Peptides against a protein of PDB entry 5H65. Designs and how they scored, part 6

Target 1, 294 residues: chain A of PDB entry 5H65
Amino acid sequence: QYLERTPLCAILKQKAPQQYRIRAKLRSYKPRRLFQSVKLHCPKCHLLQEVPHEGDLDIIFQDGATKTPDVKLQNTSLYDSKIWTTKNQKGRKVAVHFVKNNGILPLSNECLLLIEGGTLSEICKLSNKFNSVIPVRSGHEDLELLDLSAPFLIQGTIHHYGCKQCSSLRSIQNLNSLVDKTSWIPSSVAEALGIVPLQYVFVMTFTLDDGTGVLEAYLMDSDKFFQIPASEVLMDDDLQKSVDMIMDMFCPPGIKIDAYPWLECFIKSYNVTNGTDNQICYQIFDTTVAEDVI

## One batch from the design tools (peptide)

Design b1_p9_2_s2 (made by RFdiffusion4, then SolubleMPNN; from b1_p9_2 with E3S I8V)
Fold by OpenDDE base, seed 3:
Structure b1_p9_2_s2 (fold): chain B 294 residues (1-294), chain A 9 residues (1-9)
Amino acid sequence: as target 1 above (294 residues)
Amino acid sequence: SLSDLVEVE
């Protein structure tokens, strides 16, 4: 889309809501740490959540591992089950359920595993070998998703999370509704299990300065601004470095703002009520820095 | 074996 460029001094005088095209320098940004800028966003209720840390997941899976797999739920038409008893950890039972496609076990690169009683480490190892992993528990009549505080689906290094507020979980047998039991598209899996998937987003506050005024604008973006998926950045050192390089380019440390490059972007203003005060806030939208470097 | 698959001790 196209808008006429507006100086920040003019924007600061106008009421919201409006959309603007601006050309400004990135004076500063927050948070400075990349891992703090990556959040989970619900497309339905719009709540922002922190991405669970490894320690958080360890606790969840440790708790899950204290439960014994129900023998009655093993080896259904949907999946074949294998059970392992650990030598340590007081004989912990681990159940791996291999989901079948029309009664046939898929190849490893097409296979969905349902893991019951696994640790984070074990689950991660499995996710590197197989297409998909879902952590589950034994319910009353069927396997069920373990906990929405943990990923409902792990594919390689990608952890897919669901919204606790908006999801109405259904049992694992609902995966039968999926015609394609090989690709395991996250949205399809989520739909079958009654999960509203959360979206990884970069959330940052930019302080923009064009010489006429200073304006703070929020960035909430999944993959357009940096042309890097927020869903992958936390697990990929190269992607992290790329984001850091981009930010250092626009906001280089140790030099004066006069030497900063110009950033062209779109911002929209909106009203926010804070008690009795009405505040105008700004959000960056439809902007790709790789294409907007001047 | 399952141990090889999962690397469970």
Scores: peptide ipSAE 0.073, ipTM 0.856, DockQ to the pose 0.451
Fold by OpenDDE base, seed 5:
Structure b1_p9_2_s2 (fold): chain B 294 residues (1-294), chain A 9 residues (1-9)
Amino acid sequence: as target 1 above (294 residues)
Amino acid sequence: SLSDLVEVE
């Protein structure tokens, strides 16, 4: 899309909603720490959630490990099951169900594992070697997703989460509806299981200054702004460093704002009502970071 | 064993 550049001083005088193209310097931003800026967003109810920490997941999987896999649910047309009993940890039972494609076990790089009683460490190791892992539990008549507070799907280092509010969970046998049982597309898995997938997003507040005015703009973006997926950044040190370098470039510490690079972006204004107070807010959209010549 | 599984690609 094309818009003429508008100075911030002019924007600040206009009613919402409107869209603008701006050129401004990033005076400051919050939060300053990257891990605090990565959230989970529901596309349906629009709730923002924190990404669960390893400690949170440990608790969930430890609780799940106290439950015994139901023998009656093992070895169906959908999956082959194998059970392990740990020598330590009070004889914990672990069930791994290997999902079959038309009755045939796929290659490891195409295989979906359903796991009961696994620890976070075990699940992570499996997800690094196999295509996909779903933490499950034994339901009354079928395997079920363990807990929406944990990932419903783990692929490599990517944890896929679902919305507790908007999801209507279906049992694991609904994976039978998937024609292709090798690629395990997250959206397809979610649809089959009645899950509304959450989206990883960068959530930040930018203070923008173009010399004519100053305004705060809200950033909620999944992969366009930094050209780095929010879904991968928490698990990749190099990506984290890249984001930090980008932010340091636009908002370098220890120097004055007059030496900052120019940021070009699109912002949209919108109305917010807090009781009797009406406020105009701004959000960055359709923007990839770029700088102009200083 | 489970350990074998997590070590096998």
Scores: peptide ipSAE 0.084, ipTM 0.850, DockQ to the pose 0.276
Fold by OpenDDE base, seed 2:
Formats: C-alpha cells, sequence, structure tokens
Structure b1_p9_2_s2 (fold): chain B 294 residues (1-294), chain A 9 residues (1-9)
C-alpha cells in the first residue's frame, strides 16, 4: 500500500483511525532488555502472556513427575510405551510413548514422543534427538496434555504454547485424526488436541521523533520487523545479538539523537477508551527494518 | 535405561 510521507506534527493533529507512512528517528524504546520484549499472544482472545522461564517449567514438570504412569494406558494402536525407573530415592517412573504412523514406528527424526514424568532437562534432550515431544499425563481414560502452562509441543529448541482461556483440551487419542504422523505440524497438533496456539511476538514501545513532533508507537510483531522470529530469539544467542545490533544502530547509546539514522515505517492510529478518557494511540505495522542493516 | 534414551546420538 502506498502512502505519502506525513510529518509527525500533522499526524498528532488528526483523528483516528488512520494509516501513515513516516520517517523518524528512534529517540528511545522500551523495554530495553530483549527478553522482556518477547511475549506470547493469543490470536483469539488477544491476551498477552509472559513466556515461561526455565524455573517455571521445572516446577510444572517436577509436579508431573510425582504422578505414576497408568499401566492401562500404555501400548495402544497410536503409540508404543516404555517405562523407566530412576535410581533416585523416590524411584521416579518415566513413561515414553512412541507415536506410530499407521502402526509402524517412524524414524527418530519423524517421531513424536509423549513424555510422562520427565524433567525439563530430559524432555529437552529428547526433543533434540526426536522430531517432537509432548509432555503428557495419565488421564482417566487416555493420556492427556500435562499442562498448558508448559509447552504442548517441543520441537528442537522451539517451545509451542497454548492459550488456557481459549483452548478446550482433547485427549491424546485425537492425534489419530492427523493423516500425517511424521511432520507433526504444530498447528495440526494443536487443532487435534483442541489447543489455540499462542504466537511469539516482539512487544515494544518506540518513541519516534522527526523534528516536527514526538509520538509513541506500539510494536507487536512476530517476525517481520526484525526479520527474526520471536519464537527463536530467546534460544539463540546470535539472533539476540542481531536484534541488539539493530536496536543499537537506530538508537546508539552515548550518541546524540542528531546523529541517529532515520527510520522509515508505517504506523496506524487507533482510539483507546479508558472510562471517559479517550486517547489516540499508534501502532507500527507492515514494517521491516532489517533491510536497512543488510 | 532412560539415560541411554536421553543420551542417544
Amino acid sequence: as target 1 above (294 residues)
Amino acid sequence: SLSDLVEVE
């Protein structure tokens, strides 16, 4: 979409909603820490959530590990089960269920594991060796997803989360509805299990200044703005460095704003009502800044 | 063992 460039001073005088093309300097941004800018967003209810950190997951999986796998739920047409007992004082039992494709165990790089009683460390190690891992628990009549506060699917270093509010969980046997039991597409797995998948997003507030005016613009973007997936950045040091470099380029520390580069982007205005108060806010959209760095 | 599964290359 083509839009004429509009100075910020003009934008600040106009009613919402409208779309603008702007050229401005990034005076400042928040949050300053990258880890704080990555959130989980529900496309249905639009709630923003924090990405669980390792400590949060440890607690969830530790609790799950206190439960004994139900023998009656082992070895179905969908999966083959194997049980291990740890050497620790409690004798923790871990069940691994290997999901079959048409009754046949697939190759490790195509295999989905259902883990019952595993620790975060064990699950992560397994997810690096097998295609996918789902943390599960023994339900009344079937295996069930362990907890939506933890990933419903782990693929390599990617943790897939679901919305607690919008999801209506279904039992593991519903994976039978998937024709392809080798690729394990996250959206397909989510659909089968009644999960509304959350999206990783960068959430930031930019203070933009073009010399005529100053406004704050909200950024919520998954992979377009930085050309870096928000879903991968937390687990990749190089990607983190890249984002930091981009932000440092536009907002270099210890340098006066007069020397800052110009940022070209699209912003849209919208009305926000808080009681009787009406405020116009701005959001960045359809903008890629990484091209300026390349 | 579980260790074997977890540590498998």
Scores: peptide ipSAE 0.083, ipTM 0.850, DockQ to the pose 0.280
Fold by OpenDDE base, seed 1:
Structure b1_p9_2_s2 (fold): chain B 294 residues (1-294), chain A 9 residues (1-9)
Amino acid sequence: as target 1 above (294 residues)
Amino acid sequence: SLSDLVEVE
């Protein structure tokens, strides 16, 4: 899209909603820590929520591991089940259900595992060997997704989450609706299980200054702004470093703003009502920055 | 064993 550049001082005087192209310096941004800027966003209800920490997941899976797998739900036409009993005093039982494709077990790199009673560590290790892992629990008549507070699908290092508000969970047997039980596309899995998948997003507030005025602009972006997927950044040190480098480039520490590079971006204004107070806010959109900008 | 499944490549 093309818009003429508008100075911030002019923008600050105008009513919302409008779209602008601006050229400004990034005076400051928040949060400063990258991991604090990565959130989960629901495309339907638009709720933002925190990405669960490892400790949070540990608790969820530990709680799940206190439940004994229901023998009646093992070995169906959909999956073959194998049970392990840990050697610890509690004798924790772990059930792994190998989802079959037309009654045949697929190759490990195409296989979906349903894990019942596994720890986070065990689940993560399995997700590195098999195509996909779904944490489950024994329901009344079928296996069910364990908890939407945990990933509904783990593929390698990617944790897929669902919206608690918008999802209407269906039992595991609904995976039968998938004709191809080898690819395990997250959206297809979500649809089959009645899950509204959440989207990883970078959420940040930029303070922009072009010398004529200062405004705060909100950034919510999945993969365009940094050209780095928010879904991958938390599990990749190199990507984290790249984002940090980009932010340091635009907002270098210990340097005066006069020496900051110019940031060209699009912002849109919108009205926000808080009780009797009306405020105009700004959001960055359709903007890409690169660390190699000369 | 579970260890075999989890640990063995």
Scores: peptide ipSAE 0.080, ipTM 0.849, DockQ to the pose 0.285

Design b1_p9_2_s3 (made by RFdiffusion4, then SolubleMPNN)
Fold by OpenDDE base, seed 5:
Structure b1_p9_2_s3 (fold): chain B 294 residues (1-294), chain A 9 residues (1-9)
Amino acid sequence: as target 1 above (294 residues)
Amino acid sequence: SLEDLVEIE
């Protein structure tokens, strides 16, 4: 739990795996653009994925909108359904299913919507007015999740994604297993639908220098390092500015490293095989910069 | 009603 501070020069000479506490300056970091540093990580298979762009989602939802909602799947014990027809040449039909709690429609701020045929814009608007939105499609016998390439759950500005590799999707009626149909906890929804939820993570490489040595440390963190959730940063300008400010503080542009603040953090070493060469790599862990800066 | 809050383009 407690580790003595070790100089980088000593760490660089030691075999892996080991854990260290260090005090170093952030000489540089990559990627420099915040949007490039936010990834989706599967806690089960450990696959890293890019966060889908709006353009990607537009395509998915556009494709979904080409399908006509099945009338046989409307108005079940789980949800009440209403159909909207857009006033355009295509005449797109959108089905919105309002999930009931014990047969009663909840308040808007606690209601889960299942949307079939909606655009990204429509879905986002709904997620801001209602508690939760799930994009769905008509399956053979039940509503199904539309596509794991899109969010399986949208709550406000938060897009929850699932792992395609690890998930074994179940039909929407499995939401019946949830006793509480008002809070719609993402993990509970994921479990009911057979989804392994992906985690938003900051993925960065830090070049650390304490004057005795230089090493690169890998950062993969969801919300501890910056004390800012990676899940929210892409949709919040203020949070983005905060992260930028933090990085500028540790690695200020236009000045020499001697003027940089010291960063205290924990790093762990591990072995990586690259062909015939064995390499030791380092990863930052259990570190909060807001509290560990001097 | 809840449906009144739904805005479809």
Scores: peptide ipSAE 0.430, ipTM 0.950, DockQ to the pose 0.879
Fold by OpenDDE base, seed 2:
Structure b1_p9_2_s3 (fold): chain B 294 residues (1-294), chain A 9 residues (1-9)
Amino acid sequence: as target 1 above (294 residues)
Amino acid sequence: SLEDLVEIE
């Protein structure tokens, strides 16, 4: 796409919707804390929600751990089951179901685990060893996903979440529909289980100033803007530092804006109506800034 | 075996 550069003063006078190429300085941005800028977005209902904190997950898994695995649901054609009893915590029962590929147990790095009664710590450890873990519970006739407030799939350090509003959950046996029971593609798992997967996104508001005018632009981006996946940044200190470094470069603390570097990006205007209030808002799109840092 | 890799607290 080609657009001529337009000064902000001109943009501010124009009707929406329109697309622009701009060159401006990042006067300020919000939120200032990176963890506050990472959210979950539903591609269908478009709701934004917070990424659950560790404490939130602890509560969910603790509740799940109070339930006893149903013996009748163990050892099916889809999975082999093993039960552990903890020495503490009143003898907590933990069921781990090893999903088979065509009736054969795969290698650990290819094996999907279904876990009942596991703690967050245990689940995270398992996900590192086996790559893929689904927290489940015993349903009436089959294993079911534990809770959409928790990840429906954990792969390594990545937590995959689903939308409660848009999902219509199906039982675990629906994983049989997957031809490939080794790679466990999150989207495929979600589809099989009736889950609409949420997307990790960076959500920020930039105040842009090119000397002719000032406007606020909204950023919602998963991996293009920073060339860093929003899905990984919360679990990786180095990625966090990288994002911070990028933001500090464009908006360096303690110096005057005149010394700030120029940011080139695309923005689109759009109309927002809230009751009787009509506003023109701006959103950054199709922009990568990481290349400017390198 | 796979179960040998499982660590429960």
Scores: peptide ipSAE 0.430, ipTM 0.950, DockQ to the pose 0.912
Fold by OpenDDE base, seed 3:
Structure b1_p9_2_s3 (fold): chain B 294 residues (1-294), chain A 9 residues (1-9)
Amino acid sequence: as target 1 above (294 residues)
Amino acid sequence: SLEDLVEIE
């Protein structure tokens, strides 16, 4: 798309909604800590929520581990099951179900595991050895997803979450509807299980200054702005460093704003009603900054 | 086997 560059002073005088191309300096941004900038966004209800921390997940999986796997639900046409008994923790039972492809066990790198009673540590280890892992529990008639407060699918270091509000969970046997039981595409798994997948997004507020005016612009972006997936950044130190470098480049600490580089981006204005007050807000869109850095 | 790859604490 093409828009002529507009100075901030002119934008600040105009009614919303409108789209603009701007050239401004990043005076400041918030939050300053990267982990606070990563959120989960529902594409359906548009709710933003925090990414669960390890401590939160530990509690969920510990609770799940207090329940014994139902023997009646083991070894179906969909999966083969094996049970482990821990030596400690009062001998908790852990069930691992290996999902079959057309009745045949696949290779580890193509295999989906369903796990009952596993700890976060155990699940994470499994996700690095197998294609995919789903934390589950024994339901009345079938295995079910453990808890939407935890990932519904873990692939390597990526945790896939679902929206509690928009999801209508279905039992594990619904995975039978998937034709491809090797790649285990997250969206396909979600659809089969009645899950509306959440999207990782960077959520930040930029204070932009072009010398004619100052405005705050909201950033909500998954992978375009930094050309780094928000879904991977929390688990990858190198990606975190890259984001930090980008932000430091545009907003270097200890340096006067006069020396800051210019940022070119698109912003759109929109109206927000807060009680009796009408406010015009701005959001960054269709902007990539990483191309100038990498 | 696949089972050999599973590590339980």
Scores: peptide ipSAE 0.430, ipTM 0.950, DockQ to the pose 0.913
Fold by OpenDDE base, seed 1:
Structure b1_p9_2_s3 (fold): chain B 294 residues (1-294), chain A 9 residues (1-9)
Amino acid sequence: as target 1 above (294 residues)
Amino acid sequence: SLEDLVEIE
């Protein structure tokens, strides 16, 4: 889309909602730490959630590991099951269910694993060897997803999360509805299990200054702004460095704002009502800043 | 076999 550039001073005087093209300097931004800017967003209820930390996942999987896999749920037409017993004092039992495609076990790179009682470390190792891993637990009559506070699907280094508010979980046997049981597309898995997938997003607040005025603009973007997927950045040091470099470029430390580069972007204004208090807010949209960097 | 690839701590 094309819009004429509007100075911030003019924008600040106008009613919302409107769309603008601006040229401004990034005076500052929050949060300063990249890992704090990556959130999970529900496309349905629009709630923002924190990405669980490794420590959080450890607790969830440790709790799951205290439950014994139900023998009655092992070895179905959908999957073949194997059980390992650890040599620790508690004798932790881990069940791994290998999902079959039309009754046949696929190759490792096409195989979905369902795991009961696995640690985060074990699950991560499995996700690197196999196509996909789903943490599960024994339900009353079927295997069920372990916990939506943990990933419902792990593929390599990518953790896929679901919305607790919007999801209506279905049992694992609903994976039978998938014709192709080799690719394990996250959206297909989610649909089969009644999960509303969360989206990784960068969430930041930019303070923009063009010399005529200053305004704060909200950024919520998955992969357009930095041309880096928010879903991958947390697990890739090089991508993290790239984002940091981009932010340092637009908001370089140790120099005055007059030397900052100009940022061209689109912003939209919108009204926010908090009781009797009306406020106009701004959000960045349809903007890419890193095309020349990446 | 697939199970041979599974490592449990």
Scores: peptide ipSAE 0.428, ipTM 0.949, DockQ to the pose 0.879

Design b1_p9_2_s4 (made by RFdiffusion4, then SolubleMPNN; from b1_p9_2 with E7S I8V)
Fold by OpenDDE base, seed 5:
Structure b1_p9_2_s4 (fold): chain B 294 residues (1-294), chain A 9 residues (1-9)
Amino acid sequence: as target 1 above (294 residues)
Amino acid sequence: SLEDLVSVE
């Protein structure tokens, strides 16, 4: 899309909603810490959620491990099951169900595991060796997703989460509807299980200054702005460093704003009503910083 | 064992 550049002073005088192309300096941003800027966003109800921490997941999986896998649900046409009893940890029962493709066990890099009673550590190790892992529990008549507070699908280092509000969970046998049981596309898995996937997003507030005016713009972006997926950044130190370097480039510490580089971006204005007060807010959209540096 | 499964690709 193409828009003429508009100075911030002019934008600040106009009614919403409108779209603008701007050239401004990033005076400041919040939050300053990267891990605080990564959230989960529901595309349906638009709720923003915190990404669960390892401690949160530990609790969920510890609780799940107190439940005994149901023998009646093992070894179906969909999966082959293997059970372990830990020598320590009070004899914890762990069930791993290997999902089959047309009755045949896939290669490890194509295989989906359903796990009951696994710890976070065990699940993470398995997710690095197999295609995907789904934490599950024994339901009344079928395996079920363990908890939407935990990932519904783990692929490598990527944790896929679902919206508790918008999801209507279906039992694990609904994975039978998937023709391809080797690639395990997250959206397909989610659809089969009645899950509305949450989207990883960078959520930040930018204070922009072009010398004519100053405004705050809201950033909610998954992978375009930094050209780095929000879904991967928390698990990759190199990606974290890259984001930090980008932010330091636009907003370098210890120097004055007149030496800052120019940022070209698109912003849209919108109205927000708080009681009797009407406010115009701004959001960054369709912007890639790697391409918009001057 | 479970440990073996976790350790094997």
Scores: peptide ipSAE 0.161, ipTM 0.867, DockQ to the pose 0.280
Fold by OpenDDE base, seed 3:
Structure b1_p9_2_s4 (fold): chain B 294 residues (1-294), chain A 9 residues (1-9)
Amino acid sequence: as target 1 above (294 residues)
Amino acid sequence: SLEDLVSVE
């Protein structure tokens, strides 16, 4: 879309809501740490959540490992089950359920694993060997998702999370509704299990300066701004470096703002009520820095 | 074994 470029000084005088095209320098941004800028966003209730840390997941899976897999729920038409008893951790029971496709076990790269009692380390290793892993627990009549505070689906290094507020969890046997039991599309898995998937987003505050005025604008973007998926950046050092390089390019440390490159972007204004005060805020939208470098 | 299953080679 196209808008006439508007100076920040003019924008700051106008009421919201409006959309603008601007050309400004990135004076500063926050948070400075990349891991702090990546959040989980619900497309339905729009809540923002922190991405769970490894330590958080360790606790969840440790707790899950204290429960014993129910023998009655093993080896159904949907999956074949194997059970192990560890020598450490007081004989922890680990159940791995291999989901079948039309009664046949698929190849590892097409196979979904349901795991009971696994540690984060074990789950991560399995997710690199098989198509997908779902951490589960034994319910009353069926396997159930372990905890929405943990990923409902792990594919390689990508952790898929669901919204606790908007999800109405269904039992594992609902995976039977999936025609394709080889690709394991996250959205399809989520739908079958009653999960509203959360979206990884970059959340940052940009301080923009075009010489006529200074304006703070929020960035909430999944994969367009940096042309890098927020869902992958935390697990990929190269992607992290790329984001850092982009930010350093627009906001180089140790030099004056006069030497900063110009950034062209779209911003929209909106009203926010803060007590008795009405505040106008700004959000960046429909902007790709790789294409907007001047 | 479980160790074999979780081993990535």
Scores: peptide ipSAE 0.168, ipTM 0.870, DockQ to the pose 0.282
Fold by OpenDDE base, seed 4:
Structure b1_p9_2_s4 (fold): chain B 294 residues (1-294), chain A 9 residues (1-9)
Amino acid sequence: as target 1 above (294 residues)
Amino acid sequence: SLEDLVSVE
């Protein structure tokens, strides 16, 4: 979209909501640490939550491993099941269900695994070998998603999470509704299982200064701003370095703001009511920094 | 075995 460039001093005097194109310097930003800026966002209820840590997932999967897979739920038209018993962990039983495509077991790179009793380490290894992994548990009449506090779908190093508030979970057999059982698109899987997917987002507050005024703008973006997916950055050192380099470029440490590059971006204003107080806030939108350096 | 299945090598 096209908008005329507006100085910050003019923007600060106007009522919300409005959209603006601006040219400003990034005086500062928060949080400073990348890991603190990556959150999960629900597109329906708009809840922001932390990405679970490895330790959190360990606990969930440890708890899941204390449950015994139900033999009655093994080997259906949807999946073939294999069971293992560990030797050094109190005989932990692990069930792996290989989802079939029209009754045929697909290749590993196309195969979805349903896992009961697996550890995080095991699940992660499997997710690198097979197309996707869903942690599940035995329900009364069907397999069910294990826990929305854990990923509902793991593809490679990407963990897909669902919203506890907005999701109305359905049993695993609902995957039958998927015509193509080889690609395992996260949104399709989520829809079949009644899950509202959470979105990985970069959440930051930018202090912008164009010499006429200063304002804080909120950034909530999944993959456009940095041209780096928030869903991948936590698991990729190179991507992390790239984000850090970008931020250092616009806000270099130890250098005066006069030497900072200009950032061209779009911001929108909106009203926020806090009790009896009305405040105008600003959010960055439709901006890619790699293309907006002036 | 489970280990074989999980093995990446």
Scores: peptide ipSAE 0.175, ipTM 0.871, DockQ to the pose 0.292
Fold by OpenDDE base, seed 1:
Order: sequence, then C-alpha cells, then structure tokens
Structure b1_p9_2_s4 (fold): chain B 294 residues (1-294), chain A 9 residues (1-9)
Amino acid sequence: as target 1 above (294 residues)
Amino acid sequence: SLEDLVSVE
C-alpha cells in the first residue's frame, strides 16, 4: 500500500479512524524484555494472554500425573498404549499412546503421541523424537485433552495453545476424522479436537517521535515486523538475539535520540472509549523492519 | 527409562 508521509503533529490533530505512513524515531518502547512482549492472541475473541512459563507447565503436568491412567481406555483402534512406571517410591505411571494410521504404527517422525502423566521434561524429550505430542487425561469414555492451560500440541520446540473461551473440546477419538494420520498439522488437530488455536504475537508499545510530535503506537504482530515468528523466538537464542539487535538498533542505549535511525512504518488510529473518556490510539500495521535497514 | 519408553516403536 502507498500513503504519503504525514508528520506526527498533523496526525495528532486528526480524528480517528485513519491510516498513515510515518517516519519517526523510536524514542522508547515497552516492555523492554523480549519474553515479556510475546503473548498469545485469540483470533476470535481477541483475548491476549501470557505464554505459560516452564514452571507453570511443570505444575500442570505434575497435577496431571497424580491421576492414574484408565486401563479401559488403553489400546483402541486409534492408538496403541504402553505404560511406563517410574522407579521412584511413588511409582508414577505414564501412559504413552501411539496414534496409528489405518491401524498401523507410523514412523517416529510421523507418529503422534498422546501422553498421560508425563512430566514436561519427558514430554519435551519425546517431542524431539516423534512428530508431535498431545498431553491428555483419561475421561469418562475416552482420552481427553489434559488442559488448555498447557499446549494441546507440541512439535519439536513449538508449543501450540488453544483458547479456553472459544474452544469446545472434543474427545481424542475425534482425531479419527483426520484421513492422514502422519502429517499432524496443528490447525487440523485443533479442528478435530474443537480447539481454537492461539497465535503467538509480539505485543509492544512504541513511543514515536519525528521532531514535530510524539505519539504512542501499539504493535501486535506475529511475524512481519521483525520477520521473525513470535512462535519460535522464545525457543531460539539466535532469534532472540536478532530481535534484541533490531530493537537496539532503533533505540540504542546510551545514545541521544538525535542519532537514532529513522523508522518508517504504517500506523492506524482508532477510538477507544473508557467510560466517559474517549481516546484516540494508534497501532502499527503492515510494517517490516530489518536490522540491515537504517 | 525414557529410552525404554521410546523403544516401543
């Protein structure tokens, strides 16, 4: 899209909603910590929520491990089950269900595991060896997703989450609706299980200054702004460093704003009502920045 | 062990 550049001072005087192209310096941004800027966003209800920390997941899976797998739900036409008992005094039982494709166990790189009673560490290890892992629990008549507070699907280092408000969970046997049980596409798995998948997004507030005025612009972006997927950044040190480098480039610490590089971006204004108070807010959209662009 | 668990395949 093409828009003529508009100075911030002019934008600040105009009513919303409107779209603008701007050239401004990034005076400051928040949050400063990258991990604090990565959120989960529902495409339906638009709720933003925190990405669970490892500690949060540990608790969830520990709680799940207190439940004994139901023997009646093991070894169905959909999956073969194996029980692994820990050697500790408590004798924790872990049920691993290997999802079959037309009654045949697929190769490990094509195989979906349903895990009941596993720890985060165990689940992560398994997710590195198999195609994907779903944490589950024993329901009344079928296995069910353990908890939407935990990932509904783990593929390698990627944790896929679902929206608690918008999802209407269905039992695991609904995976039978998938014709190909070797390519476990997250969206397909979500659809089969009645899950509305959440999207990883960068959520930040930029204070922009072009010398004529200052405004705050909201950034919510999945993979365009940094050209780095928010879904991968938390699990990749190199990607984290790249984002940090980009932010440091536009907002270098210890340097005066006069020396800051110019940021060209698109912003849209919109009205926000808080009680009797009306406010115009701004959001960055359709903007890509790169560390090599100054 | 976890290795034993994975060896099912």
Scores: peptide ipSAE 0.130, ipTM 0.855, DockQ to the pose 0.203

